# Designs tried in a protein design run: peptides against a protein of PDB entry 6O8C. Part 76

Target 1, 262 residues: chain A of PDB entry 6O8C
Amino acid sequence: VGLRYEKISLPKIHPRYDLDGDASMAKAVTGVVCYACRTASTLLLYQELMRKGVRWLVELVKDDYNETVHKKTEVVITLDFCIRNIEKTVKVYEKLMKVNLEAAELGEISDIHTKLLRLSSSQGTIESSLQDISSRLSPGGLLADTWAHQEGTHPRDRNVEKLQVLLNCITEIYYQFKKDKAERRLAYNEEQIHKFDKQKLYYHATKAMSHFSEECVRKYEAFKDKSEEWMRKMLHLRKQLLSLTNQCFDIEEEVSKYQDYT

## One batch from the design tools (peptide; made by RFdiffusion4, then SolubleMPNN)

Design b2_p15_8_s4 (from b2_p15_8, 7 letters changed)
Fold by OpenDDE base, seed 1:
Structure b2_p15_8_s4 (fold): chain B 262 residues (1-262), chain A 15 residues (1-15)
Amino acid sequence: as target 1 above (262 residues)
Amino acid sequence: EELEELERLNEDVID
């Protein structure tokens, strides 16, 4: 998972003076640094899109949580109501027994009451689980999305622009080397300028590649790894919420079986 | 509904 890119490296820059070779080398360097610029831009875009996705997912999970809480509350109300009604029924049967009326169903009703109380006790575990999830989603929680703003590269870093400046310098030298090549031979002063420009080319190229590797690629990889980990945890949490919701439905269904006794 | 019926029966027995 993540954006794929090709590993790039600068061609070897030979110290020898060779107009044909220098032009070819400069062309290759221009290509490599150009690729770095484009890649840096793409990596930045990916991260920005992922940040949007992270925010979206957080809201989605919060909605799921709220829905689960709502369902849990509904079930608790229904269950409590059913328990109260069953307790009233038990009291009625007890009174009937005092007047020597047989209540063959008393045992059954008592069993139902016991089952309902057990269901009620299980609500505590659901509540605890919901509280745990809430804490994880809260600011500063284990699933906070603050990392999305801290990790990776940002537009404000101006990495692409910095690389572009270096690329422009390199490209200018490349074009000059093309002209030099066409001349086949240079005057002494022009030859010295060529040699100096070659040194500048090397400087700009190495600076560009170091910036690309350290400020773009490395940070991107850190962001990617963090995002994958976070995403896995969020998906797991969603599954937990679904499980809790299903438990609520199961309880509701069980309670519905006893509503006829009300 | 059953509870209401039982309550009615209970009242009838006590009266």
Scores: peptide ipSAE 0.000, ipTM 0.283, DockQ to the pose 0.002
Fold by OpenDDE base, seed 2:
Structure b2_p15_8_s4 (fold): chain B 262 residues (1-262), chain A 15 residues (1-15)
Amino acid sequence: as target 1 above (262 residues)
Amino acid sequence: EELEELERLNEDVID
């Protein structure tokens, strides 16, 4: 899903010296850069929360994996036990068959044995699937969360703070321009200062917007896209685990039908 | 010259 934000742009800065216009322009610039700061902060927070969520989900899926492995192991033990018992029975009946006893029952037991062996063979497929899932979840695997630490913006980048510094500079100029406006007319020296400050404001604003766009928004979008892709893969993996678990239960249920013969 | 100086100052602020 991701956070929605509005695209912002700087107002036009006119080269003409106009105290009223310059004050209004400065106000607008202040507003835009202020919005950029707040937005950058919000985007950062979102990413940090998502990183926590990613870590949590990884652990959850690992737990699911372990439970599935446990269930598979249980089924294997049960199945192996059943197979061994049936094999013993088969051997007994084969001996009896040599003396022309219990011929009819041997066929049934042999069929059960064959069915159990088929079930045992299916365990190999489940094992392979589990191994694949394990490899994907392992460090360096396809579902590793390394991207979450690399993509996007981080508190250590100090992007919000950098923008705030620029905002402070812009705000200071804005307040001065408000004062200048109130004077209606400036002396020559003050006029020159005003013009110089207007240039400063332009550079600060441009720098802020560039930083916001390139370092905050762009990286956020990359993070968002990667997170969505990763999340889809993780959800799919969870479904696979559930399927494998269900297969184990199905096998267990089937084996239980033959326990009376052991 | 003034513009270059301003650019330099701006770089220092972000760094």
Scores: peptide ipSAE 0.018, ipTM 0.586, DockQ to the pose 0.055; fails the geometry check
Fold by OpenDDE base, seed 5:
Structure b2_p15_8_s4 (fold): chain B 262 residues (1-262), chain A 15 residues (1-15)
Amino acid sequence: as target 1 above (262 residues)
Amino acid sequence: EELEELERLNEDVID
């Protein structure tokens, strides 16, 4: 997902002195650079909005993580309590077994104890997974959002302002060329100024287009690509957290079956 | 010479 923009190019600038042609060319150049300015502004806005979205998503995932950790902790406490109670019961029934009482019940309780211990061992795997997720979300982790602050264009780069300055220079020359066209014929000195201004126009225009392409569009595309990749990874991580949460619920449900024995 | 001067002027504008 990204902003679509049209590929723009400067019109051909002919070296020949032609008041009508030069005015028309200057108008076209002004239009192209104006579009570049607007596009650069839009691309910047998009990136800023995406950065906000990235920060929001990070916080959301952190909340999901904390909820999962909380649920795991709850289940561990419940499970440990259940195990302790079953162990006490086992000891009592073992004493009774010495007098040939409650043999069938002892077998059932021992089986429950074994099952609970298996559930307890699975908690270690969940813990390891949570630790991995935590490490990935850490400031130096693989899913850190530092790239969002490094990649792309930023307001501090002042790219839009720089392009606007160039556009202003170009526009000024265009208006002069419009006046020159109206004169139909220029004196020698004014003709030389016109020719010089045409060179300036070309220089400003090429500078603007280069800046737009290299400092705005290229960096935007890089930001977009990284954003998409990061977003996919974050969504996958959220699914992992959900899976871990479900595993905790499954364990809790299993433990609840044995609460009558505790 | 005029082009070089123009380049210098334009560098100042973009900075």
Scores: peptide ipSAE 0.017, ipTM 0.583, DockQ to the pose 0.053; fails the geometry check
Fold by OpenDDE base, seed 4:
Structure b2_p15_8_s4 (fold): chain B 262 residues (1-262), chain A 15 residues (1-15)
Amino acid sequence: as target 1 above (262 residues)
Amino acid sequence: EELEELERLNEDVID
């Protein structure tokens, strides 16, 4: 499902020099960028956790696959053994029939042979399905997990740190504006500094928001979308494997019914 | 001075 976050935007910045208004604006900007930092961190953590989950699920599905393959192999060996034994029995009975022995037992054995051959044919379908699953899980396959390492944001991107630097700059200006507000009136030079700081504040804030939107949110959303799609497909594949395993058990059970004839 | 340092850091980190 992913993390939910609120859409944030910078407050309106009035060009007019107003110590009270500028302090209030700076406070609001600080709050917004602070939220962006926290959100970026949370989004990053989510992605890292998802990457761990992806790796875990891949290993789980691979284990399921291997178990299914193993079970199939076991069933194939058993089935082939039964088929060979039944074929020998059929040959014996065919020879006996030439000597005018009862044909009723031959019919039953022949029917069993036919059933076993049908079961054997179904193994081909299972094999094909397993091969398909294997191809999907293989490197470069449709269910490869390479996207998890490529998409989204990573700690190495240092997005949170970059935003934090900007937040620090903004916070310093906010504190200065708070002091300026307390002075009620500034000298000409101090007023000019205030105006310049306001421009810097705007610059830092816009840069922070752009970075947050383009490098954090956008990439996160892309990661989220891919993860959801991949997860759905992986879960479906796992169900397919379970189905194939059950089919193998069903075949094994069916073959066991005929072991008395072999 | 602190702001200048932060600005310098900002340039180093963001660029």
Scores: peptide ipSAE 0.019, ipTM 0.629, DockQ to the pose 0.043

## One batch from the design tools (peptide; made by RFdiffusion4, then SolubleMPNN)

Design b2_p16_1_s1 (from b2_p16_1, 10 letters changed)
Fold by OpenDDE base, seed 3:
Structure b2_p16_1_s1 (fold): chain B 262 residues (1-262), chain A 16 residues (1-16)
Amino acid sequence: as target 1 above (262 residues)
Amino acid sequence: SEEEKVLKEMEEERKK
């Protein structure tokens, strides 16, 4: 579920001054922070794509809803028309019944009328369900997509750029440590600078890792979880719409059986 | 900070 990424950690930083060790450590740190930067970019891209997908799905479901409403309306019109016609027929047969001609047929037509009225009553349940769906899809509804704009990371946060800046600083120190290693021995002032740079490296690295974990990974995970939940609900909603549509078709089919009597 | 001052001084000396 979602994007898979490896858990990363900084290498152990030894306090001892060691040109070889410090160069190796700096290389490892550079690698880790580089991975974090790339991963953050990938996670951001995923979220942006998901946001597009969410918007797409919302529009799709709205279309499905409108189609279902249209079908329901059509069935209501047809059913009402059929009921009116059968009522007229009932009145005619009632008049004929006074002369004792069509008793059996009148009973059959009356039964049909009763069945049609029952079907009409079932439309109320469909209407209620559609209203519920409409409310859920509304901007303030339970299936609103406002979370997609709030949760997770966004390009405006500039997380990747911030990490890149830190990576650049770390990389610069790494390259200096490579040079220092090549010198094998540093003068006193250069040694002190090396030690300070090592501290700077540590601070940049820890800042990068904290930012990555707290502002990128954590927010991504929250976004992922919400998106999965929302997606399940939306898919269920689509199934409900399909069910309602099928119910409308079933009613229409049943009504068509009685149209021959009108 | 005092550390930053020292660092700056050392960097300046390095550039000489």
Scores: peptide ipSAE 0.016, ipTM 0.577, DockQ to the pose 0.065
Fold by OpenDDE base, seed 2:
Structure b2_p16_1_s1 (fold): chain B 262 residues (1-262), chain A 16 residues (1-16)
Amino acid sequence: as target 1 above (262 residues)
Amino acid sequence: SEEEKVLKEMEEERKK
């Protein structure tokens, strides 16, 4: 997932003084840098949206975690209560056995007790899993969202503004080159100015493209890759939480079968 | 994809 953008390159800039060619070249450069500005802006907006989404997802997962913990706690309480009641019942039946009563019922109750203890043991595994999830979600954990604030481009970087400044300079030169073209021939001084402006145009354009590639595109790609990796892990974690929740429900249902003996 | 679904949800939450 991510924004698609076209790879752009500057047109060839001929060193020869040519009013028609220079105007055309300047127009093309303006278009390319304009595209870079727009693309940089859209990439930034995407990242900002993703950052908001990351924060949202973190909160959502934390809520899921809390719900799972709550359910687990509920089950533990219920299970412990059932175990205690069964243990009391076992003691009563053991006393009755001392007076030569049938052992069949005691056997059944003992089996239930054993099953409940097994279920209780499984709660330990659930607890361990929840602790692991908690550690991963904690600050500094493997699923921390600190990367979202570090990776990629940010409004504070002012990349779009920087590119816009360069675009403005380029556009100004382009408009001048259009005028120069219309004159068909320039006086010596104006010709020299034109040549200097062409050099400036090249400088601004190369600077813009370098900035776009290195500070916008590259960082965006890094952010995108990191976000995808993080997202996959978060989705997996949510599935894990759901699994744990379901295990709690299963245990609760199993315990309910033995409530008649409590 | 699951990721696309999450992104859609994220966008919807942003619009709120």
Scores: peptide ipSAE 0.011, ipTM 0.411, DockQ to the pose 0.010
Fold by OpenDDE base, seed 5:
Structure b2_p16_1_s1 (fold): chain B 262 residues (1-262), chain A 16 residues (1-16)
Amino acid sequence: as target 1 above (262 residues)
Amino acid sequence: SEEEKVLKEMEEERKK
C-alpha cells in the first residue's frame, strides 16, 4: 500500500582536502539530492491522485446513502398504509363481535397487526442508523474528507521547487569540483575557494535532506496512514449502507405477504 | 560572517 521509495542518506563528507575524493563525494551528493527531488515529485503526485480518489468515493457513498434513504422512505409509506388498513379491519371485526357474530379471522388479523407493528419498530432502528451515517459524513463528522486537504504535501508548498533550487546549487559545485580534479593541483586561493565550496555543498545538501525528510517524507507518511484509516472506515460504512438497504427489502417483502389481507 | 566576506572576496578575484 502506497508508494515505495528507497531510504537515502548523504555520503560521508570527509573534512580533508582531496580533489579526487571531493569530486566523487559531490557526484554522490548530487545523485542523492536528485533522487530526493524526483521522489518528492512522485509523492506529491500520488497524494494528489489520492485526493481525487477520496472526493470520488465521498460522492459515491453519498449517492448510496441517498438511495438507501429513498428505499427506506418507500418502505415506510407502504408499511404505514398496510398498518392503517389492518387497523380498520380489526375495528370492523370488533364491531361484528359486539353483535354476537363470529369473527374467526380476528385472531389472524390481530397477529398480522402485531407483526406489522414489530416491523414498524425496526424502521425506527434503520432511521437511527441512517442518521448516524449522515452525521459521520457531514462536515465535521468522523468521516469528513477535510483531512485530505490538510494532511500531506501540496503543490502550493513548492517543496519540489525548493529542492530543485538546492540541487542546482549542489550541481554547480559538483561541476566545479570536476574541473578542480582535472587541474590536479590548485593554487592557494583556488584551494581555499574549493574548501569553502565544499562547506557550501554540505550546507545545501543537509538543508535539502532535512527538507525532504521533514516536509516531504514525514508528511507523506502521515497522509498515507490517514488515508488508509479513512478508506477502511468508508468501506465499512458502505457495507453498513448495503445492510440497511437489504433490511428495507426484507421488510418490504414481509409486508407484501400481508397486503392480500388489506 | 568573516568567512562569508572572505569567500565573496575570493569569488570576486576568481571572476577577474
Scores: peptide ipSAE 0.016, ipTM 0.583, DockQ to the pose 0.068
Fold by OpenDDE base, seed 1:
Structure b2_p16_1_s1 (fold): chain B 262 residues (1-262), chain A 16 residues (1-16)
Amino acid sequence: as target 1 above (262 residues)
Amino acid sequence: SEEEKVLKEMEEERKK
């Protein structure tokens, strides 16, 4: 998952003075650096959108967590109430047995009590799981979103603007080379200027490509990789929360079967 | 009787 972009490279720049060739080369360089500017902008936009998405997902998962905790709490209260009622009933029947009264139902009630206690024990596991999830979502946890603010490129880096400045310089030289080409032959002074401009063009182009690769592409790739990993973990966590919620519902359903005995 | 006491206790427990 991520934006696809083409690997770009500068065209070969020949050292030979050639008005036609230099104009063509300058045009190609302009195109490449222009692409870099646009790509950098797109990559930046993607990352900004992803950061928003990350924040949104964190809040969503926190809401899911809170709902699960609420459901768990509800079940615990219900289960405890049911257990206490059954325990009272068990005590009554035990006393009846001591005075030779019929206690045929004691066995059944005792079995229910045992089942409820088992269900209660499972709540400890659910609680532990919820605590683990909470820890992971907490600041400094394994699923913290601090990486989203640190990794990648940011508007404050002004990468697009920096590239645009270089592009402007290159474009200016390109237009001059078009004019030079139209003249077919330059005077000595103009020829020297042309040669110097060609060197400047090379310098600007190289700087642009280096900046694009090192400050835009590499950082973007790092951001993308971390984003993908984090996203997978978050999705897995949501599944865990759903599982815990379902367990709570299952317990609640089972407890409801014994309501008549309480 | 002990039986009566148990019955009363049962009634009280059901009211709680």
Scores: peptide ipSAE 0.000, ipTM 0.408, DockQ to the pose 0.002; fails the geometry check

Design b2_p16_1_s2 (from b2_p16_1, 11 letters changed)
Fold by OpenDDE base, seed 3:
Structure b2_p16_1_s2 (fold): chain B 262 residues (1-262), chain A 16 residues (1-16)
Amino acid sequence: as target 1 above (262 residues)
Amino acid sequence: EEEEELLKKMEEERKK
């Protein structure tokens, strides 16, 4: 998914001197290069918007991460508290068993203690997952957004302005060719100037198209591809965070069942 | 370079 643009090419330039043909050709060239300028501007705008979007998404995911970490911490505190209380209860019951109290109650509490310890162990896995996510989001990590500033085209490159300069030169020649056409016949010197201008037009047009293709389109496509890949990975990471959050809630719910024994 | 000089001369003559 990205901006669609039409593939453009320069019209064939006939080498023969023809005032009517040259004016028509110049018009067509002007149109093509004009389209290139507009397209380059649009592609640049798209990339700038995407860069803003990338920054926004990074902040969003960081917020999600912080919330998940907070929830995890809360659950750990609650779980540890519950474990400590159960351990105290176990000690009390062990003392009471020396006085002929029912062994069945101690067994139940001991089983709860074992279950809580297992839950505590699962928190270690969550912590490891969070650490991995943090590492990926960190500067230099696999999900760093530094590529967004490196790839593609930037306003500082002045690509649109460079193309516009070439377009201006081409347009000037086109207008002259319109005048030449109106004259129907040129003097020898003017004819020679016309021929040279035709060569200049070709030069400017070729330069514009090369610049457009190599510095605008190619770099845009590279940026687009990287952005799509990065975006997919970020969305997946966000799903992972959600999964971890849900796991924390599940643990919290299970712990709540045992709070009655504390 | 020679072509540019020739072009310049022709443009100058055109302006006369």
Scores: peptide ipSAE 0.019, ipTM 0.614, DockQ to the pose 0.066
Fold by OpenDDE base, seed 1:
Structure b2_p16_1_s2 (fold): chain B 262 residues (1-262), chain A 16 residues (1-16)
Amino acid sequence: as target 1 above (262 residues)
Amino acid sequence: EEEEELLKKMEEERKK
């Protein structure tokens, strides 16, 4: 998901002196550069909002992680307690079997013990998965948000302000060209000034468009691509955490079935 | 000691 913007280009600037044409051209240039300024501002705003969202999501996922770890810990404690109790029961029945030769109940309890040990073994896999997730969320990990501060454009770059300065210069020339057009004919000195202003307008416009494309759009696109990739990975991570949580609940439920034997 | 007590309890429950 990203902002859509239109590809803009400067109108053709004819070298020929034409008061009507020059006024029209200047108007068009003003419009294009004005659009660039607005677009740059919008792109900047989007990135700033996204950075806030990234920070928010990181904290959310960290909270999810902590909850999962807590649940896992709870299950481990419960499971270990249950295993210890079953082991005590097994020992008691083994002693009773030596005296009374009753083997049937011992078999059942031993089977439960085996099942619990299998559940305990699965905890190691869960722990490993949680450690992997922690590593990915850690500074320098694959899901670090450092890119959000490095990629894209920032308010400190003053890109919008730089474009606005150029726009102001262009707009001033445009208004002068409107006046020149109204005069229908300029004296020689004024004509020369007009020609120089036309060159200045071209220079400012070219500079504005170059700045817009290279410093605003290009960097924005890079930021967008990075953000999309990162977001997909974060969403996948959350699903993994949910899966691990569910596994913990499943184990807890299974253990609860055997608590009556403890 | 705990095992002996548990054994005793288990034996008592089985006699019921």
Scores: peptide ipSAE 0.000, ipTM 0.318, DockQ to the pose 0.002; fails the geometry check
Fold by OpenDDE base, seed 5:
Structure b2_p16_1_s2 (fold): chain B 262 residues (1-262), chain A 16 residues (1-16)
Amino acid sequence: as target 1 above (262 residues)
Amino acid sequence: EEEEELLKKMEEERKK
C-alpha cells in the first residue's frame, strides 16, 4: 500500500574547478531536484485522495452503525412486547392452576419466559458493544479521523512551491554553467563567479534534498503508516458491526418462534 | 557579509 518512489541522492560535488565536470554535475543536480519536485507533488496528491477516502469510509461506517442501532431497537421493542405477553399468559395459567388444571402447559410457558429473559440479557451485551463502537468513532475516540488532518503533508504547507523555487535557482546556475563550458576558459572574475555559483548550487541542492526528505518523504511515510493502521481497525469495526447485526437477526428469529404463544 | 558584497559586485561587472 502506498506510492513507490525511487530513492534519490545528490551527485558528488567536487570542490575542484572544472567547467565540463561542473556543467555535468549541475545537470545531474537539476534532474534530481526536478524529480524531488514531481515526487513531492505526487505524494501530496496521494495523501489528499486518501483523506477523501478516509472521510468517505467514516461516513459509510457511521451509516452501518446507525442501521445496526435501528435493528437493535426494533428487536428490543419486539422482545419486550413478547416478554410482557408471556408474563400475562403465565399469570392466567397460575390462576387456572388454582382451579385444578394440568401444570404441564404452565411449565412450557415458564420455560419460554426464561429463554426470552436470556435473550433480553444478550441485548444488553449488544447495547454495550454499540456504545463502545460509538465512543471509538466519536470525536477524540480511538478511530476518529483527526489523524488524517494532522499527519502527512498538506497543500497549505507549500512544499512543492518551496522546492520549485530552489529548482529554479539551481536551473539558472546550470544554464550558466552550460554557457561557461562553451567558453572553454573564463577570465579571472568569471571564474570566481563560477566558483561562488557552485557553492550556491550546493546550498540550494542540499536545502532542497533536506526539505524533500524531512518535510515531504518522512511525513508521507508517517501518514501512510497511520492510514494503514487506521484502515485495519476500521475494517475490523465494520466486521464487528456486521456481527452485532447478525446477532440481532438471530434474536428476532428466536422471538418469532414464540409469538404464536402470545 | 563581505563575500555577499563581493559577489554582488562581480555579478554587476559580469552584466556589463
Scores: peptide ipSAE 0.019, ipTM 0.606, DockQ to the pose 0.065
Fold by OpenDDE base, seed 2:
Structure b2_p16_1_s2 (fold): chain B 262 residues (1-262), chain A 16 residues (1-16)
Amino acid sequence: as target 1 above (262 residues)
Amino acid sequence: EEEEELLKKMEEERKK
């Protein structure tokens, strides 16, 4: 489950020159953009951790796959050996039957042979399933983790740094507005500077919020959604592997029942 | 552009 964050918006900026109001507004803007910076950082950190987790999970599932393949191979070898032994026995009994010996024992051995062949056929199904899983895990497969590198925000994007630069500009203006407020009245030139700074503040703030929303939040949400989908699929695949492993054990157990006839 | 130039001039005057 992804991180929760609060939706933020810029305060209304009044066009009227008001030293008290402008200082208060600037303070609020500073707070909002500061929150955006911190949130962007947190969202980035989350994604980076998730990317590590994704890589870890891929390796884990690959290990599970390899173990399943190994087990399947062992069972195939054992089963094939058993089949060969039973086939030899069948041949012996067939020869004996030609010499007028009772067919009852041959029937039993033949039935065992048929059962073993059915088990062997099931191994083919297991193999096909493993191949499917392998294809899904392969590069370019349906469960490839390439999305983790593509989706979301990355340190290389420098989103936090970009926001921080804007925050610094905004903060500087805020501090100036605080001083202006303390003066109660500004000279004409200082008043004009204040008005221009107010416009700059608005510009920086708008840019920051736009960047935060479009480049940080939206991309994060896309990453989150993709990660959740991918994770569900991976967990399902892992369950499939477990099922295949169990099926191999079941076959092995059944084969062991016929070892006395070999 | 004209506003930015004006702003720069005003800032320079403030620093004097």
Scores: peptide ipSAE 0.019, ipTM 0.614, DockQ to the pose 0.065

